# Ledger of designs, part 8: peptides against a protein of PDB entry 6JX3

Target 1, 85 residues: chain A of PDB entry 6JX3
Amino acid sequence: AEFRLRPEISVAQTDYGMVLLDGRSGEYWQLNDTAALIVQRLLDGHSPADVAQFLTSEYEVERTDAERDIAALVTSLKENGMALP

## One batch from the design tools (peptide; aimed at target 1 L73)

Design b1_p12_8_s1 (made by RFdiffusion4, then SolubleMPNN; from b1_p12_8, 4 letters changed)
Fold by OpenDDE base, seed 1:
Structure b1_p12_8_s1 (fold): chain B 85 residues (1-85), chain A 12 residues (1-12)
Amino acid sequence: as target 1 above (85 residues)
Amino acid sequence: MRFAGELTVPQY
């Protein structure tokens, strides 16, 4: 299944970076730049594997580290009610 | 809106 935000979640850009806004609860979550990059690419239709490849190509990060970071972020997004399962 | 938390990945 493709990575997708829950329907009540919207993306906004702030001076502090990307935020995810929950239109129902009124809560928002702040993403750092690397997290925002991952989310943006996933929302654009890239798979986690695609994103890992991208990160290793663009930055000095090991594939296993990139994969772990992506997986952890996706898990957090799902568990915190921002992304669909 | 209410700040709920940070979602971060180590900065590359």
Scores: peptide ipSAE 0.710, ipTM 0.942, DockQ to the pose 0.926
OpenDDE base, seeds 2, 3, 4, 5: peptide ipSAE 0.705, 0.703, 0.707, 0.570; ipTM 0.941, 0.940, 0.940, 0.897

Design b1_p12_8_s2 (made by RFdiffusion4, then SolubleMPNN; from b1_p12_8, 5 letters changed)
Fold by OpenDDE base, seed 1:
Structure b1_p12_8_s2 (fold): chain B 85 residues (1-85), chain A 12 residues (1-12)
Amino acid sequence: as target 1 above (85 residues)
Amino acid sequence: MRYAGEITVPEY
């Protein structure tokens, strides 16, 4: 399934980077730059595998590390109610 | 809006 945010979650840009806003609870979370990059690419329709390939091509990161980081982020977003399962 | 925390991936 495609990575999607829950309906109540919206994306905003701030001077400190990307934030995710929960319109129901009024809470927001700030993403660091790497997390924001991953989320943006996933929302654009890239698969986790696509993102891992991108990261290894653009940064000095091992494929295994990129894959782990992406998986951990996606899992966290889903489990914390920001992304759809 | 209320700040809830930071979501991070190690910077490369």
Scores: peptide ipSAE 0.775, ipTM 0.950, DockQ to the pose 0.903
OpenDDE base, seeds 2, 3, 4, 5: peptide ipSAE 0.771, 0.773, 0.770, 0.775; ipTM 0.949, 0.949, 0.949, 0.950

Design b1_p12_8_s3 (made by RFdiffusion4, then SolubleMPNN; from b1_p12_8 with F1S H2R H6E)
Fold by OpenDDE base, seed 4:
Structure b1_p12_8_s3 (fold): chain B 85 residues (1-85), chain A 12 residues (1-12)
Amino acid sequence: as target 1 above (85 residues)
Amino acid sequence: SRFAGELTVPEY
């Protein structure tokens, strides 16, 4: 149950934040800083629960809100063909 | 490359 990007997806850091690039289609997505932080931690092997705990400790966010935000982002990444199911 | 969109989480 690990979060993993599809093999054609690469991560780039830009002056405007993290970008995910699809090497096949040429499409790219710009992440805001909070989304980038979540993705980075997931890619580093932290579970969604770990990330939720991290967010609640670093920001003024409720656990349930953090969990919802993480779940929504992961869903978007999967549906947009960036993350493996 | 073509911009496909922004993926955002509400700022805390």
Scores: peptide ipSAE 0.721, ipTM 0.941, DockQ to the pose 0.938
OpenDDE base, seeds 1, 2, 3, 5: peptide ipSAE 0.720, 0.716, 0.720, 0.720; ipTM 0.941, 0.940, 0.941, 0.941

Design b1_p12_8_s4 (made by RFdiffusion4, then SolubleMPNN; from b1_p12_8, 4 letters changed)
Fold by OpenDDE base, seed 1:
Structure b1_p12_8_s4 (fold): chain B 85 residues (1-85), chain A 12 residues (1-12)
Amino acid sequence: as target 1 above (85 residues)
Amino acid sequence: MRFAGRLEVPEY
């Protein structure tokens, strides 16, 4: 299924990077730049496989490491109530 | 508004 944020979640930019804000609870989560890049690409409609390919082409990271990082982030986003299952 | 945590991927 396509990666989607929950409807109450919005993206904001701060001086310290991307944040995801829950408009209901008022909680926000801060992403580092690599996490933000992954989220941005997923929201743009790229698959996790697309993102992994992108990361390996732009950075000195192994494909398997990129895949694990993406999967871990997606899991965190779902478990913390930012992304839809 | 309240800070809930950090979501991070290892920097490359």
Scores: peptide ipSAE 0.749, ipTM 0.948, DockQ to the pose 0.933
OpenDDE base, seeds 2, 3, 4, 5: peptide ipSAE 0.724, 0.749, 0.749, 0.749; ipTM 0.943, 0.949, 0.949, 0.949

## One batch from the design tools (peptide; aimed at target 1 L31 E58 V61)

Design b2_p13_1 (made by RFdiffusion4)
Pose (drawn by RFdiffusion4):
Structure b2_p13_1 (pose): chain A 85 residues (1-85), chain P 13 residues (1-13)
Amino acid sequence: as target 1 above (85 residues)
Amino acid sequence: SMKELHVPEYHRR
């Protein structure tokens, strides 16, 4: 249940926002503010459920949407090689 | 080339 980045992934905070770099493939990705917030919280050890609660308490988003959006982001992170399955 | 992974934009309460 622990969200983990793949070992070759590096992170940078930039003026454009959070960036993830795959040191093997050389692919690098930019996360928008909400995506970055979700990833940071997941890396802290919070569950997706915890993050959904945070998002609904902080932003104008329904819990159901927050859960789906978190799930989609995590799926995308796995699909694109940033996160371990 | 930079790629993007974005969540929909939300407004703060």

Design b2_p13_1_s4 (made by RFdiffusion4, then SolubleMPNN; from b2_p13_1, 8 letters changed)
Fold by OpenDDE base, seed 5:
Order: sequence, then structure tokens, then C-alpha cells
Structure b2_p13_1_s4 (fold): chain B 85 residues (1-85), chain A 13 residues (1-13)
Amino acid sequence: as target 1 above (85 residues)
Amino acid sequence: PMKRIEMPRLRRR
């Protein structure tokens, strides 16, 4: 399934990095650089497998750890109402 | 209200 944000969620770029805003509730989430990198690549249409390959190629992280981090982030974004299930 | 989403920092190869 394609990773997609809920329609009420907007992405904003700030001086402090990527922020996700819920236009209905007014809640917002500040992403650190790793989270933002993963989210951006997913939003650009890369699969989790693509992102894992990218991370392991560019950074000192093992494939299994990259996959776990991506899966954990996706799960969190869905559970927190930012991404579509 | 603000929440923070923090993943482990990565070091470039």
C-alpha cells in the first residue's frame, strides 16, 4: 500500500525542519532529521524497501535496523492520525 | 499542541 498522509495533514518546512500540521485539530509534529528524511522519501513515492536501501547506502545503519526504524515510524504516523492506514 | 517525532540520528558513511 502507498504511504499517504491524511488529507487534513499538511507538511511545512520551517527553519527548524519538517513539521506536520493537522488542519482540523491544530496539532503539529516536529520531525527530527532522520524522521523527516524517511517521510520525505515515502511521500516522494519510494517504497519502504527503497528507503531502507537508501539509508543503508548513505548512512552507517544495518538493513535490519533501517527496516525496523522505517516500520516503526510508519506505524507511529498511522497510529497518531497523520498517515492513512 | 506540539508533539515530537524523533528517530535515531544517523551518521553518514
Scores: peptide ipSAE 0.620, ipTM 0.922, DockQ to the pose 0.885
OpenDDE base, seeds 1, 2, 3, 4: peptide ipSAE 0.615, 0.599, 0.616, 0.614; ipTM 0.921, 0.919, 0.921, 0.921

Design b2_p13_2 (made by RFdiffusion4)
Pose (drawn by RFdiffusion4):
Structure b2_p13_2 (pose): chain A 85 residues (1-85), chain P 13 residues (1-13)
Amino acid sequence: as target 1 above (85 residues)
Amino acid sequence: KKPYVRPSITRLH
């Protein structure tokens, strides 16, 4: 249940936002503000449920949408090689 | 509450 980045992933905070770099493939990705917030909280050890609660308390989003959006982001991070299955 | 922007990732390279 622990969200983890793949070992070769590095992170940078830039003027454009949070960036993830795959040191093996050389692919690098930009996360928007909400995606960055979600990833940071997941890396802190918070559950996706915790993050959904945070998002609904802080932003104009329904809990059901927050859960789906978190899940889709995590799926995308796994799909694109940035997060471990 | 702040406006919500759906989380997204964009490949740069």

Design b2_p13_2_s1 (made by RFdiffusion4, then SolubleMPNN; from b2_p13_2 with S8R H13R)
Fold by OpenDDE base, seed 3:
Structure b2_p13_2_s1 (fold): chain B 85 residues (1-85), chain A 13 residues (1-13)
Amino acid sequence: as target 1 above (85 residues)
Amino acid sequence: KKPYVRPRITRLR
């Protein structure tokens, strides 16, 4: 399934990572570099599997751990109202 | 390869 942000979410790039702002509630979240990288690639149309492959190629992380971390991040973004279900 | 840091999100106020 395609990863998408909710329409009310705005994206900003900062020195401390990606920031996601909910234009309705005013709540916002900061993503660390890894989270931002994952979100950026997902938004570009890469699958979680693609992202996991990218992470394992660039970083000292095992495939299973990368996949777990991607899934957990996606779940968190959905649960906190940033990503569409 | 680069050191891996797990993804994190932090709510801001």
Scores: peptide ipSAE 0.799, ipTM 0.953, DockQ to the pose 0.892
OpenDDE base, seeds 1, 2, 4, 5: peptide ipSAE 0.798, 0.797, 0.798, 0.799; ipTM 0.953, 0.953, 0.953, 0.953

Design b2_p13_2_s2 (made by RFdiffusion4, then SolubleMPNN; from b2_p13_2 with H13R)
Fold by OpenDDE base, seed 3:
Structure b2_p13_2_s2 (fold): chain B 85 residues (1-85), chain A 13 residues (1-13)
Amino acid sequence: as target 1 above (85 residues)
Amino acid sequence: KKPYVRPSITRLR
């Protein structure tokens, strides 16, 4: 249940936002501000439910939409080789 | 509350 990045993934904070680099393939991905915020909180040990609560408290988003977007992001990070299953 | 933007990731080249 713990969200973790794959060992070969490095995190960089750049002037353009959070970037994830695959040290083996050389592929890298930029996260927008919302995605970076979600990933940071998940890596800090917050659950998806915790993150959804945070989003609804700070942003103009409904709980169901926040939950959907978090789940979709996590799926994308796994499918694109950044997060462990 | 702040405006909400859906999360996104973009592969860079």
Scores: peptide ipSAE 0.797, ipTM 0.953, DockQ to the pose 0.895
OpenDDE base, seeds 1, 2, 4, 5: peptide ipSAE 0.796, 0.795, 0.797, 0.797; ipTM 0.953, 0.952, 0.953, 0.953

Design b2_p13_2_s3 (made by RFdiffusion4, then SolubleMPNN; from b2_p13_2 with K2R S8R H13R)
Fold by OpenDDE base, seed 3:
Structure b2_p13_2_s3 (fold): chain B 85 residues (1-85), chain A 13 residues (1-13)
Amino acid sequence: as target 1 above (85 residues)
Amino acid sequence: KRPYVRPRITRLR
């Protein structure tokens, strides 16, 4: 399924990195560089598997760890009201 | 390959 942000969520590029802002509640979340990279690729239409392959190619991470970390991030984004289920 | 840092999100206030 396509990874999508909720309609009320906007992306801001700040001095502190990528921030996701809820335009209704005023809540906002900072993503570290890895999280931002994953989100950007998912929003561009890459699958989690594609992103895992990218991470293992570019970074010192094993495939299974990359897959786990991507899945955990996606879950967190959904649970915290940033991404659509 | 570059050093890997696990993805993290942090709520801001």
Scores: peptide ipSAE 0.798, ipTM 0.953, DockQ to the pose 0.890
OpenDDE base, seeds 1, 2, 4, 5: peptide ipSAE 0.797, 0.796, 0.797, 0.797; ipTM 0.952, 0.952, 0.952, 0.952

Design b2_p13_2_s4 (made by RFdiffusion4, then SolubleMPNN; from b2_p13_2 with K2R H13R)
Fold by OpenDDE base, seed 3:
Structure b2_p13_2_s4 (fold): chain B 85 residues (1-85), chain A 13 residues (1-13)
Amino acid sequence: as target 1 above (85 residues)
Amino acid sequence: KRPYVRPSITRLR
């Protein structure tokens, strides 16, 4: 399924990196560079498999680790109310 | 290839 943010979530590009703001609760979250990269690619329509391929091509990470980290991030974004199920 | 840092999110206060 397509990765999507919840409608109440706003994306801000700050000098410190990507921030996601929940306009209803007021909670906001900072993404590190890797997380921001993954989210950006997913929002652009790339699949998790596409993102894993990108990570292994550009970074010192093995495919299995990239896949695990992408899955864990997506789960975290859903559990913390930023991404749609 | 570039050094890899695992993705993380941090709740801000």
Scores: peptide ipSAE 0.796, ipTM 0.952, DockQ to the pose 0.898
OpenDDE base, seeds 1, 2, 4, 5: peptide ipSAE 0.795, 0.794, 0.795, 0.796; ipTM 0.952, 0.952, 0.952, 0.952

Design b2_p13_3 (made by RFdiffusion4)
Pose (drawn by RFdiffusion4):
Structure b2_p13_3 (pose): chain A 85 residues (1-85), chain P 13 residues (1-13)
Amino acid sequence: as target 1 above (85 residues)
Amino acid sequence: KKPYVKPSITRLS
């Protein structure tokens, strides 16, 4: 249940936002503010459920949408090689 | 509450 980045992933905070770099493939990605917030909270050890609660308390989003959006982001991070399965 | 922006990722390279 622990969200983990793949070992070759590095992170940078930039003027454009949070960036993830794959040191092996050389692919690098930009996360928007909400994606960065979700990833940071997941890396802290919070559950996706915790993050959904945070998002609904802080932003104008329904809990159901928050859960789906978190799930889709995590799926995308796995699909694109930034997060371990 | 703040406006919500759907989380997204964009490949830059």

Design b2_p13_3_s1 (made by RFdiffusion4, then SolubleMPNN; from b2_p13_3 with K6R S13R)
Fold by OpenDDE base, seed 3:
Structure b2_p13_3_s1 (fold): chain B 85 residues (1-85), chain A 13 residues (1-13)
Amino acid sequence: as target 1 above (85 residues)
Amino acid sequence: KKPYVRPSITRLR
């Protein structure tokens, strides 16, 4: 249940936002501000439910939409080789 | 509350 990045993934904070680099393939991905915020909180040990609560408290988003977007992001990070299953 | 933007990731080249 713990969200973790794959060992070969490095995190960089750049002037353009959070970037994830695959040290083996050389592929890298930029996260927008919302995605970076979600990933940071998940890596800090917050659950998806915790993150959804945070989003609804700070942003103009409904709980169901926040939950959907978090789940979709996590799926994308796994499918694109950044997060462990 | 702040405006909400859906999360996104973009592969860079």
Scores: peptide ipSAE 0.797, ipTM 0.953, DockQ to the pose 0.901
OpenDDE base, seeds 1, 2, 4, 5: peptide ipSAE 0.796, 0.795, 0.797, 0.797; ipTM 0.953, 0.952, 0.953, 0.953

Design b2_p13_3_s2 (made by RFdiffusion4, then SolubleMPNN; from b2_p13_3, 4 letters changed)
Fold by OpenDDE base, seed 3:
Order: C-alpha cells, then structure tokens, then sequence
Structure b2_p13_3_s2 (fold): chain B 85 residues (1-85), chain A 13 residues (1-13)
C-alpha cells in the first residue's frame, strides 16, 4: 500500500526542515533531514525499497540499516498519528 | 557519499 499522511496532517517546509502539524490535536513534529527525505520520496510514490536504494547510493549507510531505519520511521509516523496505517 | 544520520522525529512543544 502507498504511504499517505492522515488528512488532518499539514506539511510545512521551514528553514529548520520539514514540520508536520496535526490540525486536530495541535501536535507538531520536526523531521530531521533524513526523515524528511524519506517522507518526501515515499509521498512521491517511491517504495521503501526504492528509498533504501537511494539512501545507500547517496549516504554512508548499508542497505540493511537503511531498510531498518525506513521501517522504523514509517512505524513511528503511524504510531504518532501522522501517517495512515 | 554523504555522512548518514538515522531518521528522527521530534515532537515540538
């Protein structure tokens, strides 16, 4: 299934990076550069496998670590109410 | 290749 944000989530691009705002709860979250990059690519329709390949090609990270980190981020975004299950 | 940082999210107060 495609990665999607919940409809109440707004995305803001700031000088400090990507921020996600929950319009219902008022909670908002800052993503570091890596997290923002992953989210952007997922929202653009790339699969987690695509993103892992991208990370390993551009950054000093092994494939298995990239895959783990992507999965953990997606889980966190879902658990914290930002992404649809 | 660029230095890698694990992805993180931080709840803002």
Amino acid sequence: as target 1 above (85 residues)
Amino acid sequence: KRPYQRPSITRLR
Scores: peptide ipSAE 0.789, ipTM 0.950, DockQ to the pose 0.904
OpenDDE base, seeds 1, 2, 4, 5: peptide ipSAE 0.787, 0.786, 0.788, 0.788; ipTM 0.950, 0.950, 0.950, 0.950

Design b2_p13_3_s3 (made by RFdiffusion4, then SolubleMPNN; from b2_p13_3 with K2R K6R S13R)
Fold by OpenDDE base, seed 3:
Structure b2_p13_3_s3 (fold): chain B 85 residues (1-85), chain A 13 residues (1-13)
Amino acid sequence: as target 1 above (85 residues)
Amino acid sequence: KRPYVRPSITRLR
């Protein structure tokens, strides 16, 4: 399924990196560079498999680790109310 | 290839 943010979530590009703001609760979250990269690619329509391929091509990470980290991030974004199920 | 840092999110206060 397509990765999507919840409608109440706003994306801000700050000098410190990507921030996601929940306009209803007021909670906001900072993404590190890797997380921001993954989210950006997913929002652009790339699949998790596409993102894993990108990570292994550009970074010192093995495919299995990239896949695990992408899955864990997506789960975290859903559990913390930023991404749609 | 570039050094890899695992993705993380941090709740801000």
Scores: peptide ipSAE 0.796, ipTM 0.952, DockQ to the pose 0.905
OpenDDE base, seeds 1, 2, 4, 5: peptide ipSAE 0.795, 0.794, 0.795, 0.796; ipTM 0.952, 0.952, 0.952, 0.952

Design b2_p13_3_s4 (made by RFdiffusion4, then SolubleMPNN; from b2_p13_3, 4 letters changed)
Fold by OpenDDE base, seed 3:
Structure b2_p13_3_s4 (fold): chain B 85 residues (1-85), chain A 13 residues (1-13)
Amino acid sequence: as target 1 above (85 residues)
Amino acid sequence: KKPYERPRITRLR
């Protein structure tokens, strides 16, 4: 399924890196560099598997760890009201 | 390959 942000969420590039802002509640979340990279690729239409392959190619991470981390991030984004289920 | 940092999100106030 396509990864999408909720309609009320906007992306801001700040001095702190990528931030996701809820335009209704005013809540906002900072993403570290890895999280931002994953989100950017998912929003561009890459699958989690594609992103895992990218991470293992570019970073010192094993495939299974990359897959776990991507899945955990996606879950967190959904649970915290940033991404659509 | 670059050093890997696990993805993290942090709520800001």
Scores: peptide ipSAE 0.793, ipTM 0.952, DockQ to the pose 0.895
OpenDDE base, seeds 1, 2, 4, 5: peptide ipSAE 0.792, 0.792, 0.793, 0.793; ipTM 0.951, 0.951, 0.952, 0.951

Design b2_p13_4 (made by RFdiffusion4)
Pose (drawn by RFdiffusion4):
Structure b2_p13_4 (pose): chain A 85 residues (1-85), chain P 13 residues (1-13)
Amino acid sequence: as target 1 above (85 residues)
Amino acid sequence: KKPYVKPSITRLH
């Protein structure tokens, strides 16, 4: 249940936002503000459910949408090699 | 509450 980045992933905070770098493939990705917030909270050890609660309390988003959006982001992070399965 | 922007990732390289 723990969200983890793959070992070769590095992170940078930049003027453009959060960036993830794959040290092996050389692919690097930009996360928008919400994606960065979700990833940071997941890395802190919060559950996706915790993050959904946070998003609905802080932003104009329904809980159902928040859960789906978090799930899709996590799936994308796994699909693109930034997060462990 | 703030406006919500859907989480997204963009590949730069």

Design b2_p13_4_s1 (made by RFdiffusion4, then SolubleMPNN; from b2_p13_4, 4 letters changed)
Fold by OpenDDE base, seed 3:
Structure b2_p13_4_s1 (fold): chain B 85 residues (1-85), chain A 13 residues (1-13)
Amino acid sequence: as target 1 above (85 residues)
Amino acid sequence: KRPYVRPRITRLR
């Protein structure tokens, strides 16, 4: 399924990195560089598997760890009201 | 390959 942000969520590029802002509640979340990279690729239409392959190619991470970390991030984004289920 | 840092999100206030 396509990874999508909720309609009320906007992306801001700040001095502190990528921030996701809820335009209704005023809540906002900072993503570290890895999280931002994953989100950007998912929003561009890459699958989690594609992103895992990218991470293992570019970074010192094993495939299974990359897959786990991507899945955990996606879950967190959904649970915290940033991404659509 | 570059050093890997696990993805993290942090709520801001």
Scores: peptide ipSAE 0.798, ipTM 0.953, DockQ to the pose 0.897
OpenDDE base, seeds 1, 2, 4, 5: peptide ipSAE 0.797, 0.796, 0.797, 0.797; ipTM 0.952, 0.952, 0.952, 0.952

Design b2_p13_4_s2 (made by RFdiffusion4, then SolubleMPNN; from b2_p13_4 with K6R S8R H13R)
Fold by OpenDDE base, seed 3:
Structure b2_p13_4_s2 (fold): chain B 85 residues (1-85), chain A 13 residues (1-13)
Amino acid sequence: as target 1 above (85 residues)
Amino acid sequence: KKPYVRPRITRLR
């Protein structure tokens, strides 16, 4: 399934990572570099599997751990109202 | 390869 942000979410790039702002509630979240990288690639149309492959190629992380971390991040973004279900 | 840091999100106020 395609990863998408909710329409009310705005994206900003900062020195401390990606920031996601909910234009309705005013709540916002900061993503660390890894989270931002994952979100950026997902938004570009890469699958979680693609992202996991990218992470394992660039970083000292095992495939299973990368996949777990991607899934957990996606779940968190959905649960906190940033990503569409 | 680069050191891996797990993804994190932090709510801001």
Scores: peptide ipSAE 0.799, ipTM 0.953, DockQ to the pose 0.900
OpenDDE base, seeds 1, 2, 4, 5: peptide ipSAE 0.798, 0.797, 0.798, 0.799; ipTM 0.953, 0.953, 0.953, 0.953

Design b2_p13_4_s3 (made by RFdiffusion4, then SolubleMPNN; from b2_p13_4, 4 letters changed)
Fold by OpenDDE base, seed 3:
Order: C-alpha cells, then structure tokens, then sequence
Structure b2_p13_4_s3 (fold): chain B 85 residues (1-85), chain A 13 residues (1-13)
C-alpha cells in the first residue's frame, strides 16, 4: 500500500526542515533531514525499497540499516498519528 | 557519499 499522511496532517517546509502539524490535536513534529527525505520520496510514490536504494547510493549507510531505519520511521509516523496505517 | 544520520522525529512543544 502507498504511504499517505492522515488528512488532518499539514506539511510545512521551514528553514529548520520539514514540520508536520496535526490540525486536530495541535501536535507538531520536526523531521530531521533524513526523515524528511524519506517522507518526501515515499509521498512521491517511491517504495521503501526504492528509498533504501537511494539512501545507500547517496549516504554512508548499508542497505540493511537503511531498510531498518525506513521501517522504523514509517512505524513511528503511524504510531504518532501522522501517517495512515 | 554523504555522512548518514538515522531518521528522527521530534515532537515540538
């Protein structure tokens, strides 16, 4: 299934990076550069496998670590109410 | 290749 944000989530691009705002709860979250990059690519329709390949090609990270980190981020975004299950 | 940082999210107060 495609990665999607919940409809109440707004995305803001700031000088400090990507921020996600929950319009219902008022909670908002800052993503570091890596997290923002992953989210952007997922929202653009790339699969987690695509993103892992991208990370390993551009950054000093092994494939298995990239895959783990992507999965953990997606889980966190879902658990914290930002992404649809 | 660029230095890698694990992805993180931080709840803002």
Amino acid sequence: as target 1 above (85 residues)
Amino acid sequence: KRPYQRPSITRLR
Scores: peptide ipSAE 0.789, ipTM 0.950, DockQ to the pose 0.905
OpenDDE base, seeds 1, 2, 4, 5: peptide ipSAE 0.787, 0.786, 0.788, 0.788; ipTM 0.950, 0.950, 0.950, 0.950

Design b2_p13_4_s4 (made by RFdiffusion4, then SolubleMPNN; from b2_p13_4 with K6R H13R)
Fold by OpenDDE base, seed 3:
Structure b2_p13_4_s4 (fold): chain B 85 residues (1-85), chain A 13 residues (1-13)
Amino acid sequence: as target 1 above (85 residues)
Amino acid sequence: KKPYVRPSITRLR
């Protein structure tokens, strides 16, 4: 249940936002501000439910939409080789 | 509350 990045993934904070680099393939991905915020909180040990609560408290988003977007992001990070299953 | 933007990731080249 713990969200973790794959060992070969490095995190960089750049002037353009959070970037994830695959040290083996050389592929890298930029996260927008919302995605970076979600990933940071998940890596800090917050659950998806915790993150959804945070989003609804700070942003103009409904709980169901926040939950959907978090789940979709996590799926994308796994499918694109950044997060462990 | 702040405006909400859906999360996104973009592969860079």
Scores: peptide ipSAE 0.797, ipTM 0.953, DockQ to the pose 0.902
OpenDDE base, seeds 1, 2, 4, 5: peptide ipSAE 0.796, 0.795, 0.797, 0.797; ipTM 0.953, 0.952, 0.953, 0.953

Design b2_p13_5 (made by RFdiffusion4)
Pose (drawn by RFdiffusion4):
Structure b2_p13_5 (pose): chain A 85 residues (1-85), chain P 13 residues (1-13)
Amino acid sequence: as target 1 above (85 residues)
Amino acid sequence: SMKSLHAPEYARR
């Protein structure tokens, strides 16, 4: 249940926002503010459920949408090689 | 090239 980045992934905070770099493939990605917030909280050890609760308390989003959006982001992170399965 | 992994953006309460 622990969200983990793949070992070759590095992170930078930039003026454009949070960036993930794959040191092997050389692919690098930019996360928008909400994606960065979700990833940071997941890396802290919070569950996706915790993050959904946070998002609904902080932003104008329904819980159901927050859960789906978190799940889609995590799926995308796995699909694109940033996160371990 | 920089790629994007984005979640929807929301207005703050």

Design b2_p13_5_s1 (made by RFdiffusion4, then SolubleMPNN; from b2_p13_5 with H6N)
Fold by OpenDDE base, seed 3:
Structure b2_p13_5_s1 (fold): chain B 85 residues (1-85), chain A 13 residues (1-13)
Amino acid sequence: as target 1 above (85 residues)
Amino acid sequence: SMKSLNAPEYARR
């Protein structure tokens, strides 16, 4: 399924990295570089499989680990109210 | 306040 942010979530590119802002609650989340990279690629329309392939090609990470890390991040984004189910 | 959401950091090849 397509990865999408909830409509109340805004993406900001700041001097401190990517930030996701909830316009309703006022909560905002700073993403580290790996998380930001994954989110950006997903928002650009790449599948989790695409992202895993990208990570393994650019970084010292095994495919299985990349897949697990992506899945865990997506779950966190959904559970913390940033991404649509 | 600011929260953080991180994924594991990897070394570049």
Scores: peptide ipSAE 0.718, ipTM 0.941, DockQ to the pose 0.937
OpenDDE base, seeds 1, 2, 4, 5: peptide ipSAE 0.714, 0.714, 0.714, 0.715; ipTM 0.940, 0.940, 0.940, 0.940

Design b2_p13_5_s2 (made by RFdiffusion4, then SolubleMPNN; from b2_p13_5 with S4R H6D R13K)
Fold by OpenDDE base, seed 5:
Structure b2_p13_5_s2 (fold): chain B 85 residues (1-85), chain A 13 residues (1-13)
Amino acid sequence: as target 1 above (85 residues)
Amino acid sequence: SMKRLDAPEYARK
Protein backbone atom coordinates (compact mmCIF):
# COMPACT_ATOMS: atom_id res chain seq x y z
CA ALA B 1 0.00 0.00 0.00
CA GLU B 2 1.05 3.60 -0.60
CA PHE B 3 2.64 5.49 2.27
CA ARG B 4 0.43 8.40 3.28
CA LEU B 5 0.32 10.86 6.16
CA ARG B 6 -2.81 11.36 8.20
CA PRO B 7 -4.80 14.41 7.05
CA GLU B 8 -4.14 16.33 10.28
CA ILE B 9 -0.37 16.05 9.81
CA SER B 10 1.48 18.94 8.19
CA VAL B 11 5.00 18.90 6.82
CA ALA B 12 7.31 21.84 7.39
CA GLN B 13 10.76 22.26 5.92
CA THR B 14 13.04 24.16 8.27
CA ASP B 15 16.69 25.10 8.34
CA TYR B 16 17.15 22.24 10.77
CA GLY B 17 15.28 19.66 8.71
CA MET B 18 11.81 18.24 8.27
CA VAL B 19 9.19 18.75 10.98
CA LEU B 20 5.86 16.94 11.18
CA LEU B 21 3.05 18.72 13.03
CA ASP B 22 -0.23 17.27 14.26
CA GLY B 23 -2.74 20.08 13.85
CA ARG B 24 -5.16 18.52 16.30
CA SER B 25 -2.96 17.59 19.24
CA GLY B 26 -0.25 20.18 18.69
CA GLU B 27 2.48 17.56 18.91
CA TYR B 28 5.35 17.92 16.51
CA TRP B 29 8.43 15.91 15.61
CA GLN B 30 11.76 16.83 14.13
CA LEU B 31 13.26 14.27 11.79
CA ASN B 32 16.96 13.80 11.24
CA ASP B 33 18.33 13.81 7.72
CA THR B 34 17.98 10.08 7.14
CA ALA B 35 14.40 9.95 8.39
CA ALA B 36 13.47 13.01 6.34
CA LEU B 37 15.01 11.51 3.22
CA ILE B 38 13.06 8.29 3.66
CA VAL B 39 9.78 10.12 4.32
CA GLN B 40 10.27 12.47 1.38
CA ARG B 41 10.87 9.62 -1.04
CA LEU B 42 7.92 7.63 0.29
CA LEU B 43 5.66 10.68 -0.05
CA ASP B 44 6.93 11.12 -3.61
CA GLY B 45 5.56 7.67 -4.42
CA HIS B 46 8.64 5.51 -4.10
CA SER B 47 8.15 2.10 -2.54
CA PRO B 48 10.15 0.97 0.48
CA ALA B 49 12.11 -1.22 -1.93
CA ASP B 50 12.86 1.85 -4.07
CA VAL B 51 14.05 3.73 -1.01
CA ALA B 52 16.25 0.85 0.09
CA GLN B 53 17.86 0.75 -3.34
CA PHE B 54 18.42 4.49 -3.21
CA LEU B 55 20.02 4.31 0.23
CA THR B 56 22.38 1.49 -0.69
CA SER B 57 23.39 3.37 -3.83
CA GLU B 58 24.13 6.66 -2.08
CA TYR B 59 25.30 5.55 1.35
CA GLU B 60 27.46 2.94 3.00
CA VAL B 61 24.63 0.73 4.20
CA GLU B 62 23.73 -2.87 3.43
CA ARG B 63 20.41 -3.64 1.75
CA THR B 64 19.11 -5.65 4.69
CA ASP B 65 19.93 -2.86 7.12
CA ALA B 66 18.32 -0.24 4.90
CA GLU B 67 15.15 -2.31 4.63
CA ARG B 68 15.01 -2.77 8.40
CA ASP B 69 15.58 0.93 9.04
CA ILE B 70 12.84 1.93 6.61
CA ALA B 71 10.39 -0.55 8.09
CA ALA B 72 11.16 0.61 11.62
CA LEU B 73 10.62 4.26 10.69
CA VAL B 74 7.33 3.53 8.93
CA THR B 75 6.15 1.58 11.96
CA SER B 76 7.05 4.48 14.23
CA LEU B 77 5.22 6.95 12.01
CA LYS B 78 2.10 4.81 12.10
CA GLU B 79 2.26 4.11 15.83
CA ASN B 80 2.78 7.78 16.64
CA GLY B 81 -0.28 8.75 14.61
CA MET B 82 1.50 10.45 11.73
CA ALA B 83 0.99 7.93 8.93
CA LEU B 84 -2.11 6.04 7.88
CA PRO B 85 -2.03 2.28 8.49
CA SER A 1 7.92 20.52 23.20
CA MET A 2 9.44 19.17 20.03
CA LYS A 3 9.96 15.42 19.87
CA ARG A 4 12.47 13.57 17.76
CA LEU A 5 11.88 10.83 15.23
CA ASP A 6 15.18 9.67 13.85
CA ALA A 7 16.54 6.97 11.60
CA PRO A 8 20.10 5.67 11.61
CA GLU A 9 22.65 7.92 9.96
CA TYR A 10 24.88 6.59 7.21
CA ALA A 11 28.13 7.67 5.67
CA ARG A 12 27.96 8.75 2.05
CA LYS A 13 29.74 6.67 -0.54
Scores: peptide ipSAE 0.732, ipTM 0.942, DockQ to the pose 0.958
OpenDDE base, seeds 1, 2, 3, 4: peptide ipSAE 0.727, 0.728, 0.732, 0.728; ipTM 0.942, 0.942, 0.943, 0.942

Design b2_p13_5_s3 (made by RFdiffusion4, then SolubleMPNN; from b2_p13_5 with S4Q H6N R13K)
Fold by OpenDDE base, seed 5:
Structure b2_p13_5_s3 (fold): chain B 85 residues (1-85), chain A 13 residues (1-13)
Amino acid sequence: as target 1 above (85 residues)
Amino acid sequence: SMKQLNAPEYARK
């Protein structure tokens, strides 16, 4: 239930946005603003439901769309080896 | 190598 990055993943801030760095492979993933916002809130301990509420309050997005977008991003983070299952 | 991980961009209220 708790969102957590894999231990080999580090977070860096760049002029172009948040980057997740894999300390083992050397690969890095740049996140756009929406993805970075979602990831940061999850890392801060907010649930996906919390993040969805935040998105709908700040942006022109419906709750169901926000939930789907968050779920899709979390799935990508897990499948690409950045977040723990 | 550079990879991108994106979510949809939203307009602010």
Scores: peptide ipSAE 0.740, ipTM 0.943, DockQ to the pose 0.931
OpenDDE base, seeds 1, 2, 3, 4: peptide ipSAE 0.737, 0.736, 0.739, 0.738; ipTM 0.943, 0.942, 0.943, 0.943

